# Peptides against a protein of PDB entry 7BDX: the designs that were tried, part 32

Target 1, 212 residues: chain A of PDB entry 7BDX
Amino acid sequence: EMGAAACTLLWGVSSSEEVVKAILGGDKALKFFSITGQTMESFVKSLDGDVQELDSDESQFVFALAGIVTNVAAIACGREFLVNSSRVLLDTILQLLGDLKPGQCTKLKVLMLMSLYNVSINLKGLKYISESPGFIPLLWWLLSDPDAEVCLHVLRLVQSVVLEPEVFSKSASEFRSSLPLQRILAMSKSRNPRLQTAAQELLEDLRTLEHN

## One batch from the design tools (peptide; made by RFdiffusion4, then SolubleMPNN)

Design b1_p10_1_s2 (from b1_p10_1, 5 letters changed)
Fold by OpenDDE base, seed 5:
Parts: sequence; structure tokens; C-alpha cells
Structure b1_p10_1_s2 (fold): chain B 212 residues (1-212), chain C 212 residues (1-212), chain A 10 residues (1-10)
Amino acid sequence: as target 1 above (212 residues)
Amino acid sequence: as target 1 above (212 residues)
Amino acid sequence: LEPLWTQPAP
């Protein structure tokens, strides 16, 4: 209880750039993000057994941790910190996104995908995550999720890759050969306007890249 | 581990007035400070049994909680919040300070005394704590501590009472009859300059009140 | 790209 309450307050105040700088400027940031990865991993591993209630103190704790990571990645120095000093956390997020089944832990998936999207704003961050083993298969696995918000954040992450020629060129062949085009086309017809827009924008950018 | 790490980061960032306002402006503040009191109480009760290492994760967690309370009380709206909405926490701090023996939990005593001192900056806060049952005996009990930093913060809290005529007049008879004058005189001769100064200032203010 | 921010649920 107390840990989840404290962590949730930290998540709430981490919406400020100055608070993110204060979190990172301390000597405790490295330890905190190392333990964060371990805690998230332990939580996801526990899901294979007992049905953890989504409203449990443990769930709320992990959501707060993922929220903090997202908010840290929302600023330039936070992205630089994560990519330079907390790569293990990024590797953990990628691993956990692969370990989760479609429809499982939707809220955590969204938060983790938002954190990766924020990391992708840096060219260095985008390079790091896109060069991770199994990254493209992972995107398509995640895009199979029935949740529109999960799919939206996957499409945003795909967009970040497509918009960067230096990154896209390295995976263009694999990307083209494995692209779930029918899935993206279905999303471009979604009744969810955010998902519809994201899918349409991605399809337009992909068409532009096929003509070049 | 993770709870203590998160709470310690929250303590660090709570040194900002804007962060304190953000903590208090949320819907979670009441719950957080309620659980804080319970957590501190549970920790102090556990000390009668196993010697908890002062560097344990539990100790660090409780230190961070007490640090957060201190930093919240450092600003006007934080003092007002504690006295209006979290009185149980203040009652818990007063109780725990009474339950701790001389030389026991020095670091926690200092943090709790600093929080009460900050609360005493408001007339409403000073009234609330000074009207607490056994407050004056508690001050003298705490002033028996061998630790100079504990004694320093007790003297500062006594000074807050002495400097407020409306508060001091209510307890002046009890205060005069029970004052450990020899102890304060010994502190005014301390090699610790901070303790020496605080004791000398209090003795000067007490002399001024005897002539009125 | 604009960064995403997250908040606890109320």
C-alpha cells in the first residue's frame, strides 16, 4: 500500500519537466530505474499464475513506474538518460511487450509503448530500440492486440521508424516483407478517429516511400 | 526496495514548493498522509523486538516519509493542510516521539521534530501541537536525549512556543514549574555552536518573560 | 514528434 501510494504521487508530480530534471539530477536515478525494470518484470511473470486484479496495489505500483518512465522520456535529457544509462530498462520493456499476450495487461502495454514512443523522439533512442533483436516482429505481434489504444501506440512507434530514413533504410526489406497491410488498412477504416488518423498517416507515408 | 527508492525520490523532489503544491493538489494526498502515519507507527513498534538496522530499506522508507512531511510543512499551504486535514499524522508524530527512548531512532526523531517545528510556524499549527495532551512533558523527555541534534530541534520547538504570547500564556505555569533549567544552561555551554546558540537565545527570551 | 505525458487516473 504505502509504496504504491508514494510511487503514484511521484508519477503525478513527474508530469513536470523540472521534476523530471530533479529525479535525474540525483544520485538515486540509476538505482531507481534498475529496480523499476526488475519490478515490472516480476509483475509480468506473476501474471502467468494468479489473476492479479488490475486494481491491486501491485498493479497500481507498476502503472506508476511505467508512467514515471514515460514522463522521464518526455524530455530531451530524460531520453538521453534512458538511452545512455538505463538501457536495461528499455530492453526489459521490449521483452515484457513480447511476453504479454493480446488482450493481456492493456494498461501496462499502453504505458510501455508510450515510453518507447517518447524514447524514439531521439535519433539515438530510435536507433537503439529499432536495432533491438526481434523489434519488427514485436511491432506486428503488438499490432494484433484487440485494444485500439495499444494499436494506436504501436502505429505511432512504427511512424517514428518510417519518418527517419537512416533507421528505415536498415530494416526496409524486413519491414516491407512482413508488414500487416490488411491490418493497417482495417485500422484506417476504424470508428476510432485517433486510430483511423494514425493508420491513414502511416499508409500515406508508406506510399511515399514506395515511390522513392 | 522499490517502495523505499520511489519514496526517497519523492522526498528529494519535495524540496520544491511547486512539488509540495502538486502533492497536495491531488486527490491522493489525504490517503498518502494517513498511510504515512500508520507506516511510521508500525516501524516504531517493530523496534521493541528485532534491532532494525538503521540502513535497512524500511528505515530509509520511514526517513523519506518523515522528510516528505517536513518538506510539506515547510510551506504555508502544507502547514494548513496538515493541521486541517491530517491531524492524525501530527498526533502520530507526537505519540511516536514519546514512545522512543533517549538515543533511540535519532534520525527519525530529528525529522519528526523538524516537521513539528515547521508546523509551529503557523499560529494554528502551534496551537494544535502545544494543546496536545502531555506536550510539555514530551519536550522535556526529548530534551533528555544525548544527541545534540535532537536537543537542538527540541529547543527550536520550545522557542516557537515561547515567542508566541497567546500560546505561552496558556502553559506558562506548567512550563515554569517543569523547565529543565540546568539542562538548558548546560547546552548554552556546549561545544556545538548551533546548540549553544539555540540554548542561549531561549535563555534570553525566558529571562525577558520573567521580567514581564 | 511531440512527447506524450501520462497522469495517474483520478
Scores: peptide ipSAE 0.505, ipTM 0.886, DockQ to the pose 0.394
Fold by OpenDDE base, seed 3:
Structure b1_p10_1_s2 (fold): chain B 212 residues (1-212), chain C 212 residues (1-212), chain A 10 residues (1-10)
Amino acid sequence: as target 1 above (212 residues)
Amino acid sequence: as target 1 above (212 residues)
Amino acid sequence: LEPLWTQPAP
């Protein structure tokens, strides 16, 4: 598909802050991100049928879309754009992360989680995603994934919540009652050093909050 | 189509020299420009059937592709890339310009002619396209177009040939014998000031070459 | 928190 090739080039160049600003400075950005959500949703809904090859043009296209969203969310004006003007896309990403089973579409999950993590750097973005219905159950569902990179990016998103008192206080009761502590402890002993570090830091942050 | 939206964004950001360098610096550039030629060819071949709406997602996609090729050819390293590594795309553009009737797909013709003009700034590019079989008849076929912008960009490409003695000398006999002088004289009297100027300059250059 | 950047695999 020519679309996958074009979108992959756009993903590659979107790793520049100036290119993200240029994407957002155009009148076509809103339409692009609206259709992005629809395209990602259509792809995830197709997974219940034929085993789409991981290297298909369609999967590569959706990876590029999720990568572009991540890179847009990496800059302050991109986070502001997504939270102000593309909330439906954020809602779609949250929904799709819930629809995917553990071990299913690992690369796409990682890219979507990275986009949500980048959005979470903005307090308005963190508020928006954390106030999504079922957000805490979604985090624990995702943390059941056998993939270390999925779990790593879930832990980073959990840390964004824990480090923001204004957000954490609203969900602290549900968070404490549902926290998969044994799973996080197991991750702190992982052979993956990035996962190990992220789990250790989160456990330290949680201990600090229990003493406060 | 999501592809048209992505490609249109890529076209917009490709107006930057740094973005063109980033597109070419990746390993995916060759594949992208190969599929670009195929996509443009498929679109032009579809025109003999259903009247594709000028504002269709497919036409907008092909416009974006032709626009990207033009912007790549606008810089020295982009011209070098196209002439060294994407000759099939240049051959496709020349073929498609021949397949389109006068008044047919005017916007696409303009974009393709602009890309060839940009390639012609490089002597290697000018040699490659001007040594294409039927290049001179193609210029005159395109100069029969009723559209002033099509004719303007044909005259610019003709001027690129006339201003390069090493290229012009190889085709000077065919050029002089087939030159639509009355058509160029009519363009020098056009109400379009850009077309008028380009036709006047070309007539002056041709007079200078007749006295040499 | 430092933002994450992504690019296509080679």
Scores: peptide ipSAE 0.505, ipTM 0.886, DockQ to the pose 0.380
Fold by OpenDDE base, seed 2:
Structure b1_p10_1_s2 (fold): chain B 212 residues (1-212), chain C 212 residues (1-212), chain A 10 residues (1-10)
Amino acid sequence: as target 1 above (212 residues)
Amino acid sequence: as target 1 above (212 residues)
Amino acid sequence: LEPLWTQPAP
């Protein structure tokens, strides 16, 4: 109980840029983010047996950790820190997103995807995650999720790749050959207006790139 | 490990007034401070058996909790919150300070005493703690500690009582009859300059009150 | 690209 409560408060206050700077300015940051990856990995590996109640202290703890990583990645120095000093955590997030089945741990997936999106705002971060083995297959695996919010954040991450010529050019052949176009077209007709808009914008950006 | 790390980061960032306001402005604050008292009590009760290594994750967790309470009490709205909404936590801190032997858990005692001192800056807080059963005997028990930093923070708390006429007048008879004058005089000769100064100032304040 | 911020649910 107490660990989850403390981490939840840390998550809440980490929504401030000044608090993120304070976290990173301390000597404890490196250790904290190293253990974060291990804790998230241990949690996901434990899911195969017991239906961990989504409201368990353990679940709330992991959500808070993923929320903190997201908020750290929301600022420039946080992205730089993650990409320079916490690459193992980014590798862990990519791994866990691959290990989770469609519909499994939706809230955690959303937070992890939001963290990767925030990392992708930095060109160095985008290069790092997009050059990770199996990144493109992972995006399509995640886009098979029935949850609209998971799919929305996958589309946003795909868009960040497509909008960066220096990254997109390296993977354009694989991307075009494996693109789940019918799935994205279906999302452009979603009743969820945010998902609909994101899918429509991505389709427009893709069309623009085919003509160039 | 992870719980202690998260709570330690929360402690570090709570050294900012704006972070304390953010903690208190959330809906989680009441629950957090309620569980804090229970966690600290459970830790102190566990000390009778195993020499908990001072560097254990559990010890670090409790130190971080006590540090957060201290930092919350450092600001006016934090003192008001503790005195209005978290009185059970203040009662728990007073109890735990009584339960710990001289030389036992010195670092925790210091943090708890600092929290009570900060609460004493508010007249309502000072009234609340000074009207607690056994408060004066507790001060003298704590002043028997061999640690100079424990004794320093006890003297500061005693001084906060003495300097407030509305509080001191209620307890002046018990205070004068039980005052460990020889112990305070010995502290005024300490090699620790902070302890020496605090003891000397308190002796001067006490002399001034005897002549009025 | 605008960064995303997250907060605990109430």
Scores: peptide ipSAE 0.505, ipTM 0.885, DockQ to the pose 0.370
Fold by OpenDDE base, seed 4:
Structure b1_p10_1_s2 (fold): chain B 212 residues (1-212), chain C 212 residues (1-212), chain A 10 residues (1-10)
Amino acid sequence: as target 1 above (212 residues)
Amino acid sequence: as target 1 above (212 residues)
Amino acid sequence: LEPLWTQPAP
């Protein structure tokens, strides 16, 4: 209980740029993010098909950790920190996103995807995650999720890749050959307006790249 | 480990007024401070004469909790919150300070005393803690500590009482009858300049009250 | 791209 409560408060206050700078300005940040990856990995490994008590202290703790990572990645110095000093955490997030089945740990997936999206705002971050082994297959695996929020954040991450010519050019052949076009087209007809818009925008961006 | 790391980061960022306001602005603060008291109590009860591994994750966690309480009490709205909504925590801190022997858990005592000192800046806070059963005997018990930092923060708390006529008048008879004058005089000769100054100032304040 | 911020549920 106490750990989850403290981590939840830290998550809440990390929604400020100044707090993120304060977190990173200390010598404790490196250790914290090292343990964060290990903790998230241990949690995901514990799930082995059991009904995740969504309200468990452990789940709330891991949600707070993922939320903190997301908020750190929301600012330039936070992205730089993650990409330069905590690459193992990014690798762990990518691994865990692959290890989770469609519909499993939806809230955690959303937070992890939001963190990767924020990292993708930096060219260095986008390069790092997009050059990770199995990144393109991982996107399509995640896009098979029945959850609209998971799919939304996958589409946003795909858009970040597509909008960066230097990154997209390296993966363009694999991307085009594996693109789940029918899935994206189905999302463009979603009743969820955010998902609908994100899918439509991505389809427009992809059409622009076919004509160039 | 992870709980201690998160709580330590929360402690570090709580050194800002805006972060304290953010902590208190959420609906999670009440629960957090409720559990904080219980956690500190459980820790102190576990010490039953064993050599406290000062570097244990548990000790570091409790130090961070006490540090957060101190920093919350450093601002007006934080003092108001503690005195209005978390009195049980203040009672717990007073209890734990009494349960600890001289020289035991020095760092925790210092942080708890700093929190009570910060609470004492408000007249409501000072009234509340000074009207607690056994408060004056507790001050003298704590002033018997061999640690200069413990003694310094006891003297500061005593000064807060002495400088408030409305509070001091209620306890003046007990205070004068039990005052460890020789101990304070010994502290005024300390090699520690902060302890020396605090003891000398308190002796001057006490002399002023004898002439009025 | 605009960064995303998160907060714990109320």
Scores: peptide ipSAE 0.506, ipTM 0.886, DockQ to the pose 0.394

Design b1_p10_1_s4 (from b1_p10_1, 5 letters changed)
Fold by OpenDDE base, seed 3:
Structure b1_p10_1_s4 (fold): chain B 212 residues (1-212), chain C 212 residues (1-212), chain A 10 residues (1-10)
Amino acid sequence: as target 1 above (212 residues)
Amino acid sequence: as target 1 above (212 residues)
Amino acid sequence: LEPLWTSPPP
């Protein structure tokens, strides 16, 4: 309980750039983000057993951790920190996104995808995550999710790849051969306006890349 | 482990007034400070059993909690919050200070005394803690501590009482009858310059009050 | 690309 409450408060205040800088300016940041990955991994591994209540202290704690990682990744120095000093955490987030089934841990999956999207704003971050083994299959696995917010954040991450020629060129063959075009077209007709817009923009960018 | 790491980061950033305001501006603050008292109480009750390593994750966690309470009490709105909405936490801190033996949990005792000192800056806070049952005996029990920092913070809290006529007048008879004058005189000759100064100032203020 | 910020649910 107390850990979840403390971490939730830290998450709330971490929505400030100055607080993120203060977190990173301390000697405790490295240890915190190392244990964060381990804690998230332990939580996801526990899901194969008991139906963990979505509102459990453990779930709230892991949501707060993923939220803090997202907010750290929202600023340039936070992205630099994660990509330079906390690569194992990024690797863990990618692994856990692969381990989770469609519809499983939707809130956590959204927060993890938001963190990876924020990391992708830096070219170095985008390179690091996109060069992870199985990244493209992972995107399509995640895009099979029935949740519109999961799919929205997958599309945003795909957009980050498509808009960066240096990254896209390395994966273009695999990307084109495996692209779930019918799924993206279905999303462009979604009743969720954010998902609809993101799918339309991606389809326009893909059409532009096919003519180039 | 993860809870201690998260709480340590929250403690570090809570040294900012803006972060304290952000902690208090959320709907989670009340729950956090309620559980804080319970957690500190559980820790102190566990000391009668196993020699808890001073550097344990549990000890570090409780230090971070006490540090956060101190930093919240350092600002006017934080003192108002504690005295209006978290009185049970203040009662718990007073109780735990009574339960701890001289030389026991010195670091925690210092942090708790610093939090009460900060609360005492507000007249409402000073009234609340000084009107607690057994407050004067508690001050003298704490002043028997062999640790110079514990004694320093007790003297500062005694100073807060002595300098407020409205509070001091209510307890003046008990205070004068039980005052460990020889102990305070010994502290005024301490090799610790901070303890020496605090004891000298208190002795000067007490002399002024005897002539009035 | 604009970064995303998150906060605890109410």
Scores: peptide ipSAE 0.511, ipTM 0.885, DockQ to the pose 0.380
Fold by OpenDDE base, seed 1:
Structure b1_p10_1_s4 (fold): chain B 212 residues (1-212), chain C 212 residues (1-212), chain A 10 residues (1-10)
Amino acid sequence: as target 1 above (212 residues)
Amino acid sequence: as target 1 above (212 residues)
Amino acid sequence: LEPLWTSPPP
């Protein structure tokens, strides 16, 4: 209870850039983000046994942790911190996204994907995550999710890769050969307007890259 | 571990007035401060059995909680919040200060006394804590502590009472009859300059009240 | 690219 309440308050106040800078300016930030990865990993591993109620204090705590990571990644100095000093946390997020099945832990997936998207705004962050082993297969695994918000954030992350020529050129062959085009085309017809727009924009970006 | 790390970060960022306002502006503040009191009480009650290492994760967590309460009480809206919406927490702090022996949990005592001092800056807060049952005996119990920082913060709280005529007049008879004058005079000769000054100022304030 | 912010649910 108390840990979840404290972490939820920290998540709430981390919606300010000044607070994120204060978190990172403290000598405790490194330890906090190291333990964050371990805690998230422990939670995801525990799901194979006991049906942890999605509204449990433990779930709330892990959501707050993922929310804090997302908000840290929302600012330039936070992205630099994560990519320079918390690479293990980014690796953990990528691993956990691979370990979760379609439809499993949707809220946590969304927060983790939002954090990776925010990291991808920095070219160094985008390089780091896109050069991770199995990154392209992971994107398509995540895009198989029935949840529209999961798919939306996957498409946004894919778009960040496509919009960066230096990153996209390194993986262009694998990307083109494995692209779930029919799935993205189906999303461009979604009744969810955000998902529909994101899928349309990505298809336009991909067409532009084929003509260049 | 993770709870202590999160709460320590929340404590660190709570040194900003804007962050305190953000904590209190959230719908989770009431629950957080309710659980805070319970957590601090549970920790102090556990000290009678297992020698919890003062540097334990649990101790760090409770120190961070007390630090957050202190920082909330440092601003006007925080004092109003505590006195209006978290009176049980103030009652808990007063009780815990009474339950702890001289020399026991010095760091926690200091933080709790700092929180009460900050509350005492508001006349409504000062009235509330000074009208609590056994408040004057509690001050003298705390002033028996061998620790100079504990004694310093007790003297500051006593000074807040003495400087407010409306509050002091209500308890003046009990205060004068129980005043540990020899102890305060001994503190005015302390090698700790902060304690020495605080004891001298209080003795001057008390002399001024005897001549009026 | 605009960054995403998150907050606790009410």
Scores: peptide ipSAE 0.509, ipTM 0.884, DockQ to the pose 0.394
Fold by OpenDDE base, seed 2:
Structure b1_p10_1_s4 (fold): chain B 212 residues (1-212), chain C 212 residues (1-212), chain A 10 residues (1-10)
Amino acid sequence: as target 1 above (212 residues)
Amino acid sequence: as target 1 above (212 residues)
Amino acid sequence: LEPLWTSPPP
């Protein structure tokens, strides 16, 4: 209980840029983010047995950790820190997103995807994630999720790749050959307006790239 | 490990007034401070058996909690919050200070005493603590500690009582009859300059009150 | 690209 409460408060205050700078300026940051990855991994590995109630202290703890990582990645120095000093955490997030089944741990997936999206704002971050083995297959696996919010954040991450010529050019052949176009077209007709818009914008960006 | 790391980061960022305001402005604050008292109490009760290594994750967690309470009490709205909405936590801190033996849990005692001192800056806080049953005997028990830093923070808390006529007048008879004058005189000769100064100032304040 | 911020649910 107390650990989850403390981590939840840390998550809440991490919505401030100044608090993120304070977290990163301390000598404890490296240790904290190293243990974060291990804790998230241990939690995801535990899901195969017990239906962990999504409201459990353990679940709330992991959500708070993922929320903190997201907020750290929301600022330039946080992205730089993650890409330079916490690459193992990024690798762990990518691995966990692959290990989770469609419909499993939706809230955690959303937070992890938001963190990867924020990292992708930095060209060095985007290069790091996109050059990870199996990244393109992972994106399509994640788009198979029935949850609209998971799919929305996958589409945003895909858009980050497509909008960066230096990254897109490296994987354009694999991307085009494996693109789940029918799935994205179905999302452009979603009743969820945010998902609908994101899918439509991505389809427009893709059409623009085919004519160049 | 992860809980202690998260709480330690929360402690570190709580050194900002704006972070304390953010903690208190959230709906989670009441629950957090309620559980804080319970956690600190559970830790102190566990000390009678195992020599808990002072560097254990559990110890670090409790130190971080006490540090957060201290920093919350350092600002006016934090003192008001503690006195209005978290009185049980203040009662718990007073109880734990009584339960700990001289030389036991020195670092925790210092943090708890610093929190009570900060609460005493508010007249309502000072009234609340000083009207607690056994408060004056507790101060003298705490002054028996061999640690100079514990004794220093006790002297500061005593000084807060003495300097407030509205509070001192209520307990002046009990205070004068039980005052460990020889102990305070010994502290005025301490090799620790901070303890020496605090004891000397308190002795001067007490002399001034006897002539009025 | 605008960064995404998160906060605990109420």
Scores: peptide ipSAE 0.510, ipTM 0.884, DockQ to the pose 0.393
Fold by OpenDDE base, seed 5:
Structure b1_p10_1_s4 (fold): chain B 212 residues (1-212), chain C 212 residues (1-212), chain A 10 residues (1-10)
Amino acid sequence: as target 1 above (212 residues)
Amino acid sequence: as target 1 above (212 residues)
Amino acid sequence: LEPLWTSPPP
């Protein structure tokens, strides 16, 4: 209870750039983000058993942790910190996204994908996550999720890769050969306008890259 | 572990007025401060048994909570919030200060006394805590502590009472009859300059009030 | 790319 309450307040105040700088400027940031990954991993592993209620203290705690990571990654120094000093957390997020089934832990998936998207704003962050083993298969597996918000954030992350020629060139062959084009085309016809736009933009970017 | 880490980060960032406002501006503040009192009470009750190591996760968690309360009370809206909406927490702090033995939990006593001192800056806060049952006996009992920092913060809280005529007049008879004058005089000769100054100032204020 | 911010649910 109290841990989840404190962590949720920390999440709420972390929406400020100055608070993110204050979190990172302390000597406790490294320890916090190390334990964050472990806590998220322990939670995801516990889901294979009893149906943990989505509104449990444990769930709220992990959502707050993922929210804090997202907000840290929203600023340049936060992205630099995560990519330089908390790589294990990024590796954990990628692993946990692979371990969660379609429709499982949608809220957590969205927050983790938002954090990865924010990390992808930095070239160094984008390189790090895109060079992770199994990254391209993971994107397509995540794009199979029935949740439109999960799919939206996957498409945004894919677009971040496509928009950077230095990164896209390294995976272009695998990307082209495994691209779930029919799935993306179906999303471009979605009644969800955000999903529709993201899918259409990605399809336009991909068409431009095929002519170069 | 993770709860203590999150709470310690929240404590660190709560040193900003804007962060205190953000903590209080959320719908979660009431719940947080309600659970804070319960958590502090549970910790103090657990000390009657096994020697909890002062550096345990539980100790660090409770120190962070007491630090957050102190920092909230450091600003006008925080004092107003505590006195209007979190009175149970103030009652808990007063009770816990009465339950802790001399030399026991010095760090926690200091933080709790700092929070009460900050609350005492508001006339409404000063009235509330000074009208608490057993407040004057509690001050003298706390002033028996062997720790100079505990005694310093007790003297500061006593001075806040003495400096407000509307409050001091209500307890002046009890205060004069029970005042540990020899103890305060001994503190005015302390080698600790902060304790010496606080004791000397209080003795000067008391002398001024005896001539009125 | 614009960064995404998150807040606790109400």
Scores: peptide ipSAE 0.511, ipTM 0.884, DockQ to the pose 0.394

